Peptides against a protein of PDB entry 6UG1. Designs and how they scored, part 152

Target 1, 304 residues: chain A of PDB entry 6UG1
Amino acid sequence: SNEERKRRKYFHMLYLVCLMVHGFIRNEWINSKRLSRKLSNLVPEKVFELLHPQKDEELPLRSTRKLLDGLKKCMELWQKHWKITKKYDNVGLYMRTWKEIEMSANNKRKFKTLKRSDFLRAVSKGHGDPDISVQGFVAMLRACNVNARLIMSCQPPDFTNMKIDTSLNGNNAYKDMVKYPIFWCEVWDKFSKKWITVDPVNLKTIEQVRLHSKLAPKGVACCERNMLRYVIAYDRKYGCRDVTRRYAQWMNSKVRKRRITKDDFGEKWFRKVITALHHRKRTKIDDYEDQYFFQRDESEGIPD
Target 2, 301 residues: chain A of PDB entry 6UG1 as posed
Amino acid sequence: SNEERKRRKYFHMLYLVCLMVHGFIRNEWINSKRLSRKLSNLVPEKVFELLHPQKDEELPLRSTRKLLDGLKKCMELWQKHWKITKKYDNEGLYMRTWKEIEMSANNKRKFKTLKRSDFLRAVSKGHGDPDISVQGFVAMLRACNVNARLIMSCQPPDFTNMKIDTSLNAYKDMVKYPIFWCEVWDKFSKKWITVDPVNLKTIEQVRLHSKLAPKGVACCERNMLRYVIAYDRKYGCRDVTRRYAQWMNSKVRKRRITKDDFGEKWFRKVITALHHRKRTKIDDYEDQYFFRRDESEGIPD

## One batch from the design tools (peptide; made by RFdiffusion4, then SolubleMPNN)

Design b2_p22_3_s3 (from b2_p22_3, 9 letters changed)
Fold by OpenDDE base, seed 5:
Structure b2_p22_3_s3 (fold): chain B 304 residues (1-304), chain A 22 residues (1-22)
Amino acid sequence: as target 1 above (304 residues)
Amino acid sequence: RLEELRKKLEELLEEFKEYLFS
């Protein structure tokens, strides 16, 4: 019905705000001074120097290579720190079906929210789910004065799916779900004027995204619980930015159709949500990023 | 200002979790 379409759209919007607020809160928690002091001790001086290379005036690419090497070593250090990776309870922050949402409403299970103190303890001990691990990795890089962003791929229920039963085939559902991350890291490269993508936990990869990312879900089964629609970046200065364009190869032709921003109302609303979560002034880094997004939009073209 | 905002966002998040999982 038209009513059910409206209900699913509004529920999607509410769920999206909750996810984005969750990302904001986790981004604040990883700025903990107590956590920062503990995590900085995990990084040897030689690795710290690689994270902060001098500008090579002859070949700026040498400075970028040192930074990439520093990030690789930080990823290796993080694997040594992290002792226990817990499985997600049910689906974690991956996309729920409409049936799962309806069934959850009938079962008043008290969702046990992880407190700030428990999160900081989990990161410090190296014991938690993959999301806590990624968030802790971002905290370690920030403890080393690296301009690292927490990235969150927000997975609200698909308001464009009007099926009553959205049951997923059970046997490989968890493996397909966790094949691609929900949280990752970006690091600012001041030499190339680009964000470097870092997945320290899932794919264990570092990439300089040009046209596509390895972190973008591929295949029907992986996209059932992980649809690339809202990739949100949270920086150390409480900035909030939509960086979906970096990771979406087909933003205009495919991704936009699955976003609330497909219409003018949804675009204006989503801009208000981003603005409410963005607590810093604009910088030259934002200008370089917006220029990159513009070039990516021009290169994709408008779908016929 | 950040603590007050954090508190409000945590309250909203819990209200929304109660709504989403109620």
Scores: peptide ipSAE 0.027, ipTM 0.702, DockQ to the pose 0.094
Fold by OpenDDE base, seed 4:
Structure b2_p22_3_s3 (fold): chain B 304 residues (1-304), chain A 22 residues (1-22)
Amino acid sequence: as target 1 above (304 residues)
Amino acid sequence: RLEELRKKLEELLEEFKEYLFS
């Protein structure tokens, strides 16, 4: 019905706000001074120097290579620190079906929210789910004075799916779900004027995304619980930015149709949400990023 | 201000989780 379409749209909006707020809260928690002091001790001086290379005036790419090598070593150090990777409880923050949402609403199950103290302890011990691990990795890079962002791929229920029963086949669902991350890191490369993508936990990869990312879900089964729609970046200065354009090959033709921002009302509403979560002034880094997004929009063109 | 915002947002998240999972 038209009413059910409206209900699903509004529920998607509310769920999206809650996910974005969760990302904001986790981004604040990883700025803990106590945690920072502990995590800085994991990084040897030689690795710290690679994270902060001098500018090579002859070939700036050499400075970028040193930074990439430093980030690779940080991923290795992080893997040594992380002792226990817990499975997600149920689907974690991956996308729920409409049926799962309706069934959850009937079962009065108190969702146990992880307290800040428990999160900080989990990161410090190296015990937790993959999301906590990624968040802790961002905290370690920030402890080394690296301009690292927490990236969250927000997975609200698909308001474009109007099927009543959206049950997924159970057995392979977890493997397909966790094939791609929902949290990762970005690091600012001051030499190339670009964000470097870092997945320290899932794919264990470092990318300089131009057109395509390995972190973008591929295949029907993987996209059932992980749809690239809202990739939100949280920086160390409490900035909040939509960075979906970086990871979406087909932003205009495919991704936009599945976003609340497909219409003017949804665009204006989503901008208000971003603005409410953005607690810093604009910087030249934002200008370079916006220019990159503009060029990516022009190069994709308008879908015929 | 950030602590107050965090607290309000945590409360809203918890209420919404209760609504989503109740």
Scores: peptide ipSAE 0.025, ipTM 0.682, DockQ to the pose 0.091
Fold by OpenDDE base, seed 3:
Structure b2_p22_3_s3 (fold): chain B 304 residues (1-304), chain A 22 residues (1-22)
Amino acid sequence: as target 1 above (304 residues)
Amino acid sequence: RLEELRKKLEELLEEFKEYLFS
C-alpha cells in the first residue's frame, strides 16, 4: 500500500538517524584521554616515526610508502593486542529485514547496550566484537597523533523493498553477513592529499581507493545484510561527512536509488542530519575530498 | 545543551534499540 511505503520510508529515516548518532557517540568515546594514554604504549617509536615521515621533496610517494608501512605495522600490533573477537549478538548493526523488525517489536528483549565505561574496558583488554575492535584501532592511531577517521556503513532497512514478506531464507550464513565490514578506518595522507582506507579487523587490508573499494560488498548473499548506501566519516575533531562516493562505484546509477537522498526533500533532510552531527569548521582537507568526489561524479556520468 | 542533546539522543537510541532488538 501507499501507507506501508510511507511507513517504511519514515522508519528508514529514523533508523538512519539513530545509526548516525551511534557512530557519533562511539567517535566521542574513542577520543578518551585515558584510553589514548594506554593505546599509545602499544606503538613502538620506530612505528611512530613511520606514521610521521618527513616529506620527501624529490618523491612524495616515498613518504606515502613509509606511512603505509607504519599503518601495516599498526595493524599487526593491533592483532597482537586483540585477544578475543566476539561474534555479534544476532545481526549486530547489519541490515535487518522488515519482517525481523516487525517480529522484534513484539518480543521486548532487553538489548544490553554497552556503556562508555564497559567500551573503554573492552578496548583496553582487547575483548569485544569486530566493531569495538575497529573503533579501538582508530583510537590507537589517534593516540599516535594520526588523523584517523572512524567510518561507519549505516545499514537502515531497505525502504525500496516493498515485498510483504522480507524474511531472508534462514540460511544467510553468519559468514556471508560478516564477509564485509560495516566499520573501518580512514587515514589522511598529507603527501598525496588523499584518504587511505584501512580495514584492520575483517579483510585486514590497506587500500588507496581509485574507482572501487575492496570493502564494497559484492554478491547477492553479502548484499542482503550489507548494502553500501550511507558511509559516514567521523573525525577526531567531531567532523561528520558523507563519504559514500569514495566506496560506491555506481553512486548515481545504483546507490542513489536506494538512499533517502534520491529526492530533493530527502537530500535537504539528510544535509540537516549531517550538519547537526558536524561540530567543526571546514578545512583544506575537506576541499581536497570534495574535489575528489566531484571528479568521481563526472567520471561516472549521469545515469541514463 | 550539547550534553543534554547527547543524553536525549542516547536515550532515544536506547529506546529505539530496545524497540528494534526486542
Scores: peptide ipSAE 0.026, ipTM 0.679, DockQ to the pose 0.080; fails the geometry check
Fold by OpenDDE base, seed 2:
Structure b2_p22_3_s3 (fold): chain B 304 residues (1-304), chain A 22 residues (1-22)
Amino acid sequence: as target 1 above (304 residues)
Amino acid sequence: RLEELRKKLEELLEEFKEYLFS
């Protein structure tokens, strides 16, 4: 019905705000000074120097290569620190079906919310789910004075799916779900004027995204619980930005159709949500990023 | 101001979790 379509749209909007607020809260928690002091001790001086290379005036690419090597070594150090990777409880922050949402509404399950103290302890001990691990990795880079962002791929229920029963077949569902991350890191490269993408936990990869990312979900089974629609960046200064354009090859042709921003009302609403979570002044880094997004939009063209 | 906002957002998040999962 038209009513059910409206209901799913509004529920999607509410769920999206909750996810974006969750990302904001986790981004604040990883700015903990106590955690920063502990995590800085994991990074030896030689790795710190690679994270902060001098500008090579002859070949800026040499400085970027040092930064990339430093980030690789930080991923290796982080893997040594992280002792226990827990499975997600249920589906974690991956996308739920409409049926799962309706069934969860009937089950007053007391969600055990992870408190700030428990999160900081989990990161400090190296015990937790992959999302906590990624968040802790961002905290370690920030402890080394690296301009690292927490990235969250927000997975609200698909308001464009009007099927009543979307029960997913159980057995391979978890492996396919966790094939691609929900959380990752971006690091500002001051030499190339670009964000470097870092997945320290899932794919264990570093990439300089031009047109395509390895982190973009591919295949029907993986996309059932992980649809690239809302990739939100949270920086160390409490900036909040939509960076979906970086990771979406087909923003205009495919991704936009699955976003609340497909219509003018949804676009204006989503901009208000971003603005409410953005707690810093604009910088030249934002100008370089917006220029890159503009170039990517022009290069995609208008879908036929 | 940031701590007050954090608390308010945590409260809203819990209320919304209760709503989303109630």
Scores: peptide ipSAE 0.027, ipTM 0.700, DockQ to the pose 0.095; fails the geometry check

Design b2_p22_3_s4 (from b2_p22_3, 10 letters changed)
Fold by OpenDDE base, seed 1:
Structure b2_p22_3_s4 (fold): chain B 304 residues (1-304), chain A 22 residues (1-22)
Amino acid sequence: as target 1 above (304 residues)
Amino acid sequence: MKEELKKYLEELLEEFKKYLFS
């Protein structure tokens, strides 16, 4: 019905706000000075120097290569620190079906909200789910004065799916779900004027995204619980930015159709949510990023 | 403002968690 379409759109919007606020709160927690002091001790001086290379005036690419090597070594150090990777409870922050939402609304499950103290302890000990691990990695880079962002792929229920029953095939559902991350890191390269993508936990990869990301879900089974629609960046200064354009090859032709921003009302609403979560002034880094997104929109073209 | 917004957002999250897990 038209009413069910409106209900699903509204619930998608509410769910999206709650996910984006969750990302904001986790981004605040990883700015903990106590955590920063502990995590800085995991990074040897030689690795710290690689994270902060001098500008090579002859070949700026050499400075980027040093930064990439430093980030690789940080990823290796982080794997040594992280002792226990817990499975997600149910689906974690991956996409729920409409049926799962309706069934959950009937089952008063005591969801144990992870408190700030428990999060900081989990990161310090290296014990937790993959999301906590990624968030801790961002905290370690920030402890080394690296301009690292927490990235969250927000997975609200698909308001474009009007099917009542989307029974997901049970046996491989978890493996397919966790094949691609929900949280990752971006690091600012001051030499190339670009963000470097870092997945320290799931794919264990570092990439300089041009057109395609390895972190973009591929295949029907993986996209059932991980649909790239809202990739939100949280920086160390409480900036909040939509960076979906970086990771979406087909932003205009495919991704936009599944976003609340497909219509003018949804676009204006989503801008208000981003603005409410964006607590810093604009910088030249934002200008370079917006220029890159503009060039990506022009290169994709307008879908016919 | 910032603490009030944080508190409001935490309240919205707890209400929504109750709704999602109730």
Scores: peptide ipSAE 0.024, ipTM 0.645, DockQ to the pose 0.090
Fold by OpenDDE base, seed 3:
Structure b2_p22_3_s4 (fold): chain B 304 residues (1-304), chain A 22 residues (1-22)
Amino acid sequence: as target 1 above (304 residues)
Amino acid sequence: MKEELKKYLEELLEEFKKYLFS
């Protein structure tokens, strides 16, 4: 019905705000001075020097290569620190079906929210789910004075799916769900003027995204619970930016149709949400990023 | 104001998590 379409759109918007606020809160928690002091001790001086290379005036690419090597070594150090990767409770922050949402509304299960103190303890011990691990990795890089962002792929229910029964069956559903991450890291490369993508936990990869990312879900089974639509970046100065354009090859032709921003009302609403979560002044880094997004929009073209 | 908004959003998030996972 038209009423059910409106209900699903409204619930998608509410769910999206709650996810974006969750990312903001986790980004604040990883700025803990107590956690920073503990995590800086995991990084030896030689690795710290690689994270902060001098600018090579002859070939800036040499400085980028040192930074990439430093980030690789940080991933290895993080793997040694992280002792226990817990499975997600149910589907974690992956996308729920409409049926699962309706069934959950009827079944009053006590959800245990993780308190700030418990999160800081989990990161310090190296025990937790993959999201806690990624968030802790971003905290470690920030402890080393690296300009690292927490990235969150927000998975609100698909308001464009009007099927009544969207139940997902089967044991393989968890493996397909966790094949691609929900949280990852970006690091600012001051030499190339680009963000470097780092997945320290799931794919254990570092990439310089050109046209598409390895972190973008592919295949029907993986996309059922992980649909790339809202990739939000949270920086160390409490900036909040939509960086979906980096990871979406087909932003205009495919991704936009699945976003609330497909219409002018949704675009204006979503901009208000971003603005409410953005607590810093604009910087030259934002100018370089916006220029990159513009070039990516022009290169994709307008969908026919 | 900013702290009140943050607290309100944290409360809404907790209520919404209870609604989604309860």
Scores: peptide ipSAE 0.025, ipTM 0.641, DockQ to the pose 0.082; fails the geometry check
Fold by OpenDDE base, seed 5:
Structure b2_p22_3_s4 (fold): chain B 304 residues (1-304), chain A 22 residues (1-22)
Amino acid sequence: as target 1 above (304 residues)
Amino acid sequence: MKEELKKYLEELLEEFKKYLFS
């Protein structure tokens, strides 16, 4: 019905706001001064120097290569620190089906929210789910004065799916779900004027995204619980930005159709949510990023 | 900040309820 379509849009938007606020809160928690002091001690001076290379005026690419090598070594250090990777309880922050949402509404199970103290302890001990691990990695880079963003791929229920039963079939549902991350890191390269993508936990990869990312879900089974629609960046200064364009090869032709921003009302509403979560002034880094997004929109073209 | 953000998000949700259920 039209009513069920309205209800699913409403629930999608409510869920999206809750996810975006969750990302914001985790971004505040990883700015903990007590955590920062502990995590900075994990990074040797030689690795710190690689994270902060001097500008090579002859070949700026040498400075970028040092930064990339520093980030690789930080990933290796982080793997040594992290002792226990817990499985997600149920689906974690991956996308729920509409059936799972209805069944969860009937089951008044008290959602045990992780407290800030428990999070800080988990990161400090190296014990937790992959999301806590990524968030802790961003905290370690920030403790080394690196301009690192927490990236969150928000997975609200698919309001474009109007099927009554949205049950997912198959024995490999968890493996397919966790094949691609929900949280990752971006690091600002001041030499190339670009964001470097870092997945320290899942794919264990560093990339400079050009046209496509390795972190973008591929294949039907992986996309059932992880649809790239809302990739939100949270910086150390409490900036909040939609960076979906970086990771979406087909933003205009495919991704936009699955977003609330497909219509003018949804676009205005989503802009209000981003603005509410964005607690800093615009910078030259934002200008370089917006120029990159513009070039990516022009290069994709208008979908036929 | 957190309570103000919560209030603002509640207002955004109410604006949105009005739009969807109007």
Scores: peptide ipSAE 0.028, ipTM 0.664, DockQ to the pose 0.905
Fold by OpenDDE base, seed 4:
Structure b2_p22_3_s4 (fold): chain B 304 residues (1-304), chain A 22 residues (1-22)
Amino acid sequence: as target 1 above (304 residues)
Amino acid sequence: MKEELKKYLEELLEEFKKYLFS
């Protein structure tokens, strides 16, 4: 019905806000001075120097290569620190079906929220789910004065799916779900004027995204619980930015149709949410990023 | 303001988590 379409749209919006706020709260928690002091001790001086290379005036790419090597070594150090990767409880922050949401609404189960103290302890001990691990990795890079962003792929229920029963049947559902991350890191490369993508936990990869990301879900089964629609970046200065354009190959043709921002009302509403979560002034980094997004929009063109 | 918004958003998250994960 038209009413059910409206209900799903509004519920998607509410869910999206709650996810974006979760990312904001986690981004604040990883700015803990106590945690920073502990995590800085995991990074040897030689690795710190690689994270802060001098500008090579002859070949700026050499400076980028040092930074990439430093980030690789940080991923290795982080893997040594991280002792226990817990499975997600149920689906974690991956996308729920409408049926799962309706069934959950009927069952008054106490959702146990992780307290800030428990999060900080989990990161410090190296015990937790993959999301906590990624968030802790971002905290370690920030402790080393690296301009690292927490990235969150927000997975609200698909308001474009009008099927009544959206139950996902399959023994491999968890494996397909966790194939691609929900949280990752970006690091600012001051030499190339680009964000470097870092997945320290899932794919254990570093990439300089041009047109395609390895972190973008591929295949029907993986996209059932992980649709790339809202990739939100949280920086150390409490900036909040939509960076979906970086990771979406087909932003205009495919991704936009599944976003609340497909219409003017949704675009204006989503901008208000971003603005409410964005607590810093604009910087030249934002200008370079916006220029990159503009070039990506022009290069994709208007879908025929 | 910032702490109040944070508290309000944390409360909304808790209510919404109760609604979603209940």
Scores: peptide ipSAE 0.024, ipTM 0.643, DockQ to the pose 0.086; fails the geometry check

